# Designs tried in a protein design run: peptides against a protein of PDB entry 6UG1. Part 170

Target 1, 304 residues: chain A of PDB entry 6UG1
Amino acid sequence: SNEERKRRKYFHMLYLVCLMVHGFIRNEWINSKRLSRKLSNLVPEKVFELLHPQKDEELPLRSTRKLLDGLKKCMELWQKHWKITKKYDNVGLYMRTWKEIEMSANNKRKFKTLKRSDFLRAVSKGHGDPDISVQGFVAMLRACNVNARLIMSCQPPDFTNMKIDTSLNGNNAYKDMVKYPIFWCEVWDKFSKKWITVDPVNLKTIEQVRLHSKLAPKGVACCERNMLRYVIAYDRKYGCRDVTRRYAQWMNSKVRKRRITKDDFGEKWFRKVITALHHRKRTKIDDYEDQYFFQRDESEGIPD
Target 2, 301 residues: chain A of PDB entry 6UG1 as posed
Amino acid sequence: SNEERKRRKYFHMLYLVCLMVHGFIRNEWINSKRLSRKLSNLVPEKVFELLHPQKDEELPLRSTRKLLDGLKKCMELWQKHWKITKKYDNEGLYMRTWKEIEMSANNKRKFKTLKRSDFLRAVSKGHGDPDISVQGFVAMLRACNVNARLIMSCQPPDFTNMKIDTSLNAYKDMVKYPIFWCEVWDKFSKKWITVDPVNLKTIEQVRLHSKLAPKGVACCERNMLRYVIAYDRKYGCRDVTRRYAQWMNSKVRKRRITKDDFGEKWFRKVITALHHRKRTKIDDYEDQYFFRRDESEGIPD

## One batch from the design tools (peptide; made by RFdiffusion4, then SolubleMPNN)

Design b2_p23_4_s4 (from b2_p23_4, 10 letters changed)
Fold by OpenDDE base, seed 5:
Structure b2_p23_4_s4 (fold): chain B 304 residues (1-304), chain A 23 residues (1-23)
Amino acid sequence: as target 1 above (304 residues)
Amino acid sequence: MEIPEELQKKLDEILEEFKEYLF
């Protein structure tokens, strides 16, 4: 019905806000001074120097290469620190089906929310799910004064899916779900004026995204619980930005159709949510990023 | 999760504006 379409749109928007607020709160928690002091001790001086290379005036690419090598070594150090990767409870923050939402509403299960103290302890011990691990990695880079931001791929239920039963069948559902991350890191390269993508936990990759990312879900089974729609960046200064354009090859033709921002109302509403979560002034880094997004929109063109 | 009161208020305002538009 038209009513069910409105209900699913509303629930999608409410769920999206809750996910974006979750990302904001985790971004505050990883700014903990106590955690920062502990995590900085994991990074040797030689690795710290690679994270902070001098500008090579002859070949700026040498400075970027040092930063990339420093980030690679930080990923290796993080793997040594992280002792226990827990499986997600059920689907974690991956996309739920409409049936799972309805069944969860009937089951008044007390969601055990992880407290800030428990999160900080988990990161400090190296024990937790992949999301806690990625968040801790961002905290370690921030402890080394790296301009690292937390990236979250928000997975609200698909309001474009009007099927009554959205049950997912298959024994491989968990493997397909966790094939691509929900959380990752970006690091500002001051030499190339670009964000470097870092997945320290899942794919264990470092990318300079041009046209596509390895972190973008591919294949029907992987996209059932991980649909790239809302990639939100949380920086060390409590900035909040939509960076979906970086990871979406086909933003205009495919991704936009599955976002609340497909219409003018949804665009205005989503801008209000971003503005409410954005607690810093604009910087030249935002200008370089917006210029990159503009060039990506022009290069994609308008879908025929 | 304790949402800061100021953030909760802004979220509630965004959600109320949204209710007025949908319903």
Scores: peptide ipSAE 0.024, ipTM 0.635, DockQ to the pose 0.769
Fold by OpenDDE base, seed 2:
Structure b2_p23_4_s4 (fold): chain B 304 residues (1-304), chain A 23 residues (1-23)
Amino acid sequence: as target 1 above (304 residues)
Amino acid sequence: MEIPEELQKKLDEILEEFKEYLF
């Protein structure tokens, strides 16, 4: 019905706010001074120097290469630190079906809230799910004074899916779900004036995204629980930015149709949510990023 | 537009479920 379409749209909006607030809170927790002191000790001086190269005035690319090498070594150090990778409980922060949401409402499951203290202990010991591991990796880079962002691919239920029963029955459902990450890292390259994408846990990759990312889900089975729609960046100064344009090859033709921002009401609403979570002043880094997004929109063109 | 009470309840339940994951 038209009513059910409206209901799913509103439910999607509120679920999206909850996910975005989660990312904000986890971003605050990884700024813990106590955690930073512990995690800085994981990074040897030689690796710290690679993370902070001098500007090569002849060839700025040499400085970027040192930073990339430092980030690679940090990923290796992080793998040594991380002792136990837990599976997600159920689907974690991956996308739920409408049926799963209705069934969860009927089941008063006593979830166990992961308190801030338990999170900090989990990261410090190297025990937790992949999301906690990525968040801890961002904390380690921040402890080394690297301008690292926490990235979250928010997975609210698909309000464009009007099917009543969307039971995902399949033996490989978990493997397909976790094939692509929900959380990753971005690092500011002051030499190239670009964000470097780092997945330290899932794909264990570093990339300089131009047109497409390896982290963008591909294939029907992987996209059932992970649709790239709302990629939100949380920085060390409590900035919040929509960075979906970086990871979406086809923002205008494909991604926009699955976002609340497909209409003017949804665009204005989503901007209010971003503004409410953005707790810092604009910087030149935001100007370079907006210029990059503009160039990406022009290069994609209008979908035929 | 007021959120229907049944929707608000389901949202509060998800927010509780999520508060446990979120917080």
Scores: peptide ipSAE 0.023, ipTM 0.643, DockQ to the pose 0.047
Fold by OpenDDE base, seed 4:
Structure b2_p23_4_s4 (fold): chain B 304 residues (1-304), chain A 23 residues (1-23)
Amino acid sequence: as target 1 above (304 residues)
Amino acid sequence: MEIPEELQKKLDEILEEFKEYLF
């Protein structure tokens, strides 16, 4: 019905805000001074120096290469620190079906929200789900004075799915779900004036995204619980930015149709949510990022 | 497409609670 379409759109909006707030809270928790002091000790001086290369005036690319090597070594150090990767409880922060949402409303299951103290202990011990591990990796880079962002791919229920029964075929559902991450890291390269993408946990990859990202879900089965729609960046100064354009090859033709921002009302609303989560002044880094997004929009063209 | 007033209120409450948590 038209009413059910409205209900799903509105529930998607509410769920999206809750996810974005969750990402913000986790971004605050990883700024813990106690955690920072502990995690800085995981990074030896030689790796710290690679994270902070001098500008090579002859070839600035050499400085970027040092930073990339430092990030690779940090990823290896993080794997040594992380002892226990827990499976997600059910689907974690991956996308729920409408049926699962309706069933969860009937089941008064108290979601055990992880407390800040439990999170800090989990990161500190190297125990937890992949999301906690990524968040801890961002904390380690921040402890080394690296300008690292926490990235969250927000997975609200698909308001464009109007099917009543959205049951997913069960057998490979978990493997397909976790094939691509929900959380990852971005690091600012001051030499190239670009964000470097780092997935320390899932794909264990470092990427300089130009047109395509390895982190973008591919295939029907993977997209059932992980749709690239809202990629939100949380920085160390409580900045909040929509960075979906970086990871979306087909922003205009495919991704926009699945976003609340497909219409003017949804765009204005989503801008209010971003503004409410963005607690810092604009910087030259934001100017370079916006210029990159503009160039990506021009290069995609208008969808036919 | 207007947000139902009840949902708008809930979204605004979540945003305000979130501001209060940050400040």
Scores: peptide ipSAE 0.024, ipTM 0.650, DockQ to the pose 0.058
Fold by OpenDDE base, seed 1:
Structure b2_p23_4_s4 (fold): chain B 304 residues (1-304), chain A 23 residues (1-23)
Amino acid sequence: as target 1 above (304 residues)
Amino acid sequence: MEIPEELQKKLDEILEEFKEYLF
């Protein structure tokens, strides 16, 4: 019905706000000074120097290469620190089906909400799910004074899916779900004036995204619980930005149709949510990023 | 989960505008 379509749109919006607030709170927790002091000790001086290269006046690319090498070594150090990767409880923050939402409303399952103290302990010991691991990696880079931001791919239920029964084939569903991350890192390259994408946990990759990302879900099975729609960036100064354009190859033709921002009402509403979560002044980094997004929109064109 | 009071207020405003649009 038209009513059920409205209800699903509204539940999607509410769920999206809850996810974006969760990302904001996790970003605050990883700014812990106590955690920062512990995690800075994981990074040797030689690796710290690679993270902070001098500007090469002859070839700025040499400075970017040093930063990339420093980030690679940080991923290796992080893997040595991380002792126990726990499975997600159920589907974690991956996308739920409408049927799972309806069934969960009847089951008052006490979701054991992870407290700040338990999170900080988990990161310090290297014991937790992949999301906690990524969040801890961002905290380690921030502890080394790197301009690292937490990235969250928000997975609200698909309001464009009017089918009740997506029978997800049970056994492979978890492997397909976790094939692509929900959380990752971006690092500002002050030499190239670009964000570097870092997945320290799932794909264990560093990427300078041009047209497409390796972190963008591909294939039907992976997209059932991980649909690239809302990629939100949380920086060390409590900035909040929509960076979906970086990771979406087909923003205008495909991704936009599955976002609340497909219409003017949804665009205005989503801007209010971003503004509510954005607690810093604009910087030249935001100007370079917006210029990159503009160039990506022009290069994709308007879909016919 | 302690949401900062200022953020909670802004969320409540967004949720209130949202309720007015629902009903």
Scores: peptide ipSAE 0.022, ipTM 0.649, DockQ to the pose 0.580

Design b2_p23_5_s1 (from b2_p23_5, 13 letters changed)
Fold by OpenDDE base, seed 2:
Structure b2_p23_5_s1 (fold): chain B 304 residues (1-304), chain A 23 residues (1-23)
Amino acid sequence: as target 1 above (304 residues)
Amino acid sequence: SLLDFLISLTKEELEKVLKILKE
């Protein structure tokens, strides 16, 4: 019905705000000065120097290569620090079906909320789920004065799916779900004027995304619980930006149709949510990023 | 469910959500 369509749209909006606020608060927690002091000790001086190369005036690419090598070594150091990767409880922050949403409304399960103190202890010990691990990795890079962003792929229920029963049956459902990350890192490259994508935990990859990312889910089974729709970046200065354009090859033709921003009402509303979570002034880094997004929109063209 | 997710939110997270929704 039209009523059920409206209900699912509004529920999607509420869920999306909750996810974006969760990302914001995790970004505040990883700015902990106590955690920063502990995590900086994981990075030896030689790796710190690679993270902060001098500008090569002849070949700026040499400076970028040093930064990339430093980031690779930081990923290796992080793997040594991280002792226990826990499985997600149920589906974690991956996408739930409408049926799962309805059924769980009836089950008053006492969900144990992870407190800030428990999170900081988990990161410090190297014990937690993959999301906590990524968040801790971003904290380690920030402790080394790297301009690192926490990236969150927000997975609200699909308001465009009007099916009543979307039972996800299958023994491999968890494996397909966790194939691609929900959280990752971006690092600002001051030499190339670009964001570097870093997945330290799941795919263990570093990318300079041009047109497509390895982190973008591919295949039907992986997309059931991980649809790339809202990729939100949280920086060390409490900036909040929609960076979906970086990771979406087909933003205009495919991704936009699955977003609340497909209509003017949803676009205005989503801009309001971003503005409410954006707690810093605009910088020249934002100008370079917006220019990159503009070029990506022009290069995609208008969908036929 | 969203309710489970909402129940799993900290008080701080819920207050921040409510603030954004009231704006």
Scores: peptide ipSAE 0.085, ipTM 0.759, DockQ to the pose 0.428; fails the geometry check
Fold by OpenDDE base, seed 1:
Structure b2_p23_5_s1 (fold): chain B 304 residues (1-304), chain A 23 residues (1-23)
Amino acid sequence: as target 1 above (304 residues)
Amino acid sequence: SLLDFLISLTKEELEKVLKILKE
């Protein structure tokens, strides 16, 4: 019905806000001074120097290569630190079906909310789910004075899916779900004027995204619980930015149709949510990023 | 979790939160 379509749209909007608020709160927690002091000790001086290369005036690419090597070594150090990767409780922050939402509304399941103290302990011990691990990795880079962002792929229920029963069948559903991350890292490269994408936990990859990312879900089974629609970046200064354009090859033709921002009302609403979560002034880094997004929009073209 | 909190919201509570977010 038209009423059910409206209900699903509004539920999607609320769910999205709360995912974005969750990302914001986790970004505050990883700025903990106590955690920073502990995690800085994991990075030896030689690796710290690679994270902070001098500008090579002859070949700026040499400086980027040092930074990339430093980030690789940080991923290796992080893997040594992380002792226990817990499975997600149920589907974690991956996308739920409408049926699962309706069934969960009937079940007063007291989901045990992880407290800030428990989070900080989990990161410090290296014990937790993959999301906690990624968040801790961002905290470690920030402890080394690296301009690292926490990235969250927000997975609200698909308001464009009007089917009642999505039978997500089968034994491989968890493997397909966790094939691509929900959380990752971006690091500012001051030499190339670009964000470097870092997945320290899932794919264990570092990439300089040009047209597409390895972190973008591919295949029907993976996209059932992980649809690239809302990739939100949280920086160390409490900036909040939509960076979906970086990771979406087909932003205009495919991704936009599945976003609340497909219409003017949704665009204005989503802009208000971003503004409410954005607690810093604009910087030249934002200008370079917006220029990159503009160039990516021009290169994709207008969808026919 | 925040998600379980959200899923626990009634339609009316959801509408109130969305109204506040529209303001």
Scores: peptide ipSAE 0.033, ipTM 0.714, DockQ to the pose 0.231
Fold by OpenDDE base, seed 4:
Structure b2_p23_5_s1 (fold): chain B 304 residues (1-304), chain A 23 residues (1-23)
Amino acid sequence: as target 1 above (304 residues)
Amino acid sequence: SLLDFLISLTKEELEKVLKILKE
């Protein structure tokens, strides 16, 4: 019905806000001074120097290469630190079906909210789920004075899916779900004026995204619980930005149709949510990023 | 409606919802 379509749209909006708030809170927690002091000790001086290369005036690309090598070594150090990767409880922050949502509303299951103290202990010990691990990696880079962002791919229920039963039956459902990450890192390259994408945990990859990312889910089975729609960046200064354009090859033709921002009302509402979560002044980094997004929109064109 | 609620959320109310979700 039209009523059920409205209900699903509104529930999607509420769920999206809750996810974006969760990302904001985790971004505050990883700024812990106590955690920062512990994690900085994991990074040797030689690796710190690679993270902070001098500008090569002849070939700025040499400075970017040093930064990339430093980030690779940081991923290796992080793997040595991380002792226990826990499976997600149920589906974690991956996308739930409408049936799962309805069933969870009926079940008085107390969501055990992870406390800040427990999170900080988990990161410090190297014990937790992949999301905690990525968040801890961002904290380690920030402890080394790297301009690292926490990236979250928000997975609200699909309001465009009007099927009554959306149950996912399959023995490989968990493997397909976790094939692509929900959380990753971005690092500012001051030499190239671009964000570098880092997945330290899942794919263990570093990318300089041009048109597409390896982190973008591909295939039907993977997209059932992970649809690239809302990729939100949280920086060390409590900035919040929509960076979906970086990771979406087909923003205009495919991704926009599955976002709340497909209409003017949803666009205005989503901008209000971003503005409420954005607690810093604009910088030249934001200008370079917006210019990159503009060029990507022009290069994709308008879908016929 | 839930929408009317989400639309009616002023920046201050969103900040309050954020505060409540932090507690």
Scores: peptide ipSAE 0.028, ipTM 0.708, DockQ to the pose 0.085
Fold by OpenDDE base, seed 5:
Structure b2_p23_5_s1 (fold): chain B 304 residues (1-304), chain A 23 residues (1-23)
Amino acid sequence: as target 1 above (304 residues)
Amino acid sequence: SLLDFLISLTKEELEKVLKILKE
């Protein structure tokens, strides 16, 4: 019905705000001074120097290569630190079906909320789910004075799916779900004026995204619980930015149709949510990023 | 559900959600 369509749209909006607030609060927690002091000790001086290369005036690419090598070594150090990767409880922050949402409303499951103290302990011990691990990796880079962002792919229920039964069938459902991350890292390269994408936990990859990302879900089974729609970046200065354009090859033709921003009302509302979570002034880094997004929009063209 | 998700939110997260929804 039209009423059910409206209900699912509003539920999607509320769920999206909750996810974006969760990402914001986790971004505050990883700025912990106590955690920072502990995590900085994981990075030896030689790796710190690679993270902070001098500007090569002859070939700026040499400085970028040093930074990339430093990030690779940080990813290796983080894997040594992380002792226990817990499975997600149920689906974690991956996308729930409408049926799961309706059935769960009837089941008074006591969800154990992870407190800030428990999070900080989990990161410090290297014991937790993949999301906690990625968040801890961002904290380690920030402890080394790296301009690292926490990236969250927000997975609200698909308001474009009007099926009553949205049961996901498959013995490999969990493996397909966790094939691609929900959280990752971006690092600012001051030499190339670009963000570097880092997945320290899932795919264990570092990339300079041009047109395609390895982190973008591919295949029907993987996209059932991980639809790239709202990739939100949280920086060390409490900035909040929509960076979906970086990871979406087909933003205009495919991704936009599945976002609340498909219409003017949803666009205005989503801008309001971003503004409410954005707690810093604009910087020249934002100008370079917006220029990159503009060039990506022009290069995609208008969908036929 | 959203309810489970909402129940899983901290008081701080809920207060921030409510603030954003009221603004």
Scores: peptide ipSAE 0.136, ipTM 0.793, DockQ to the pose 0.412; fails the geometry check

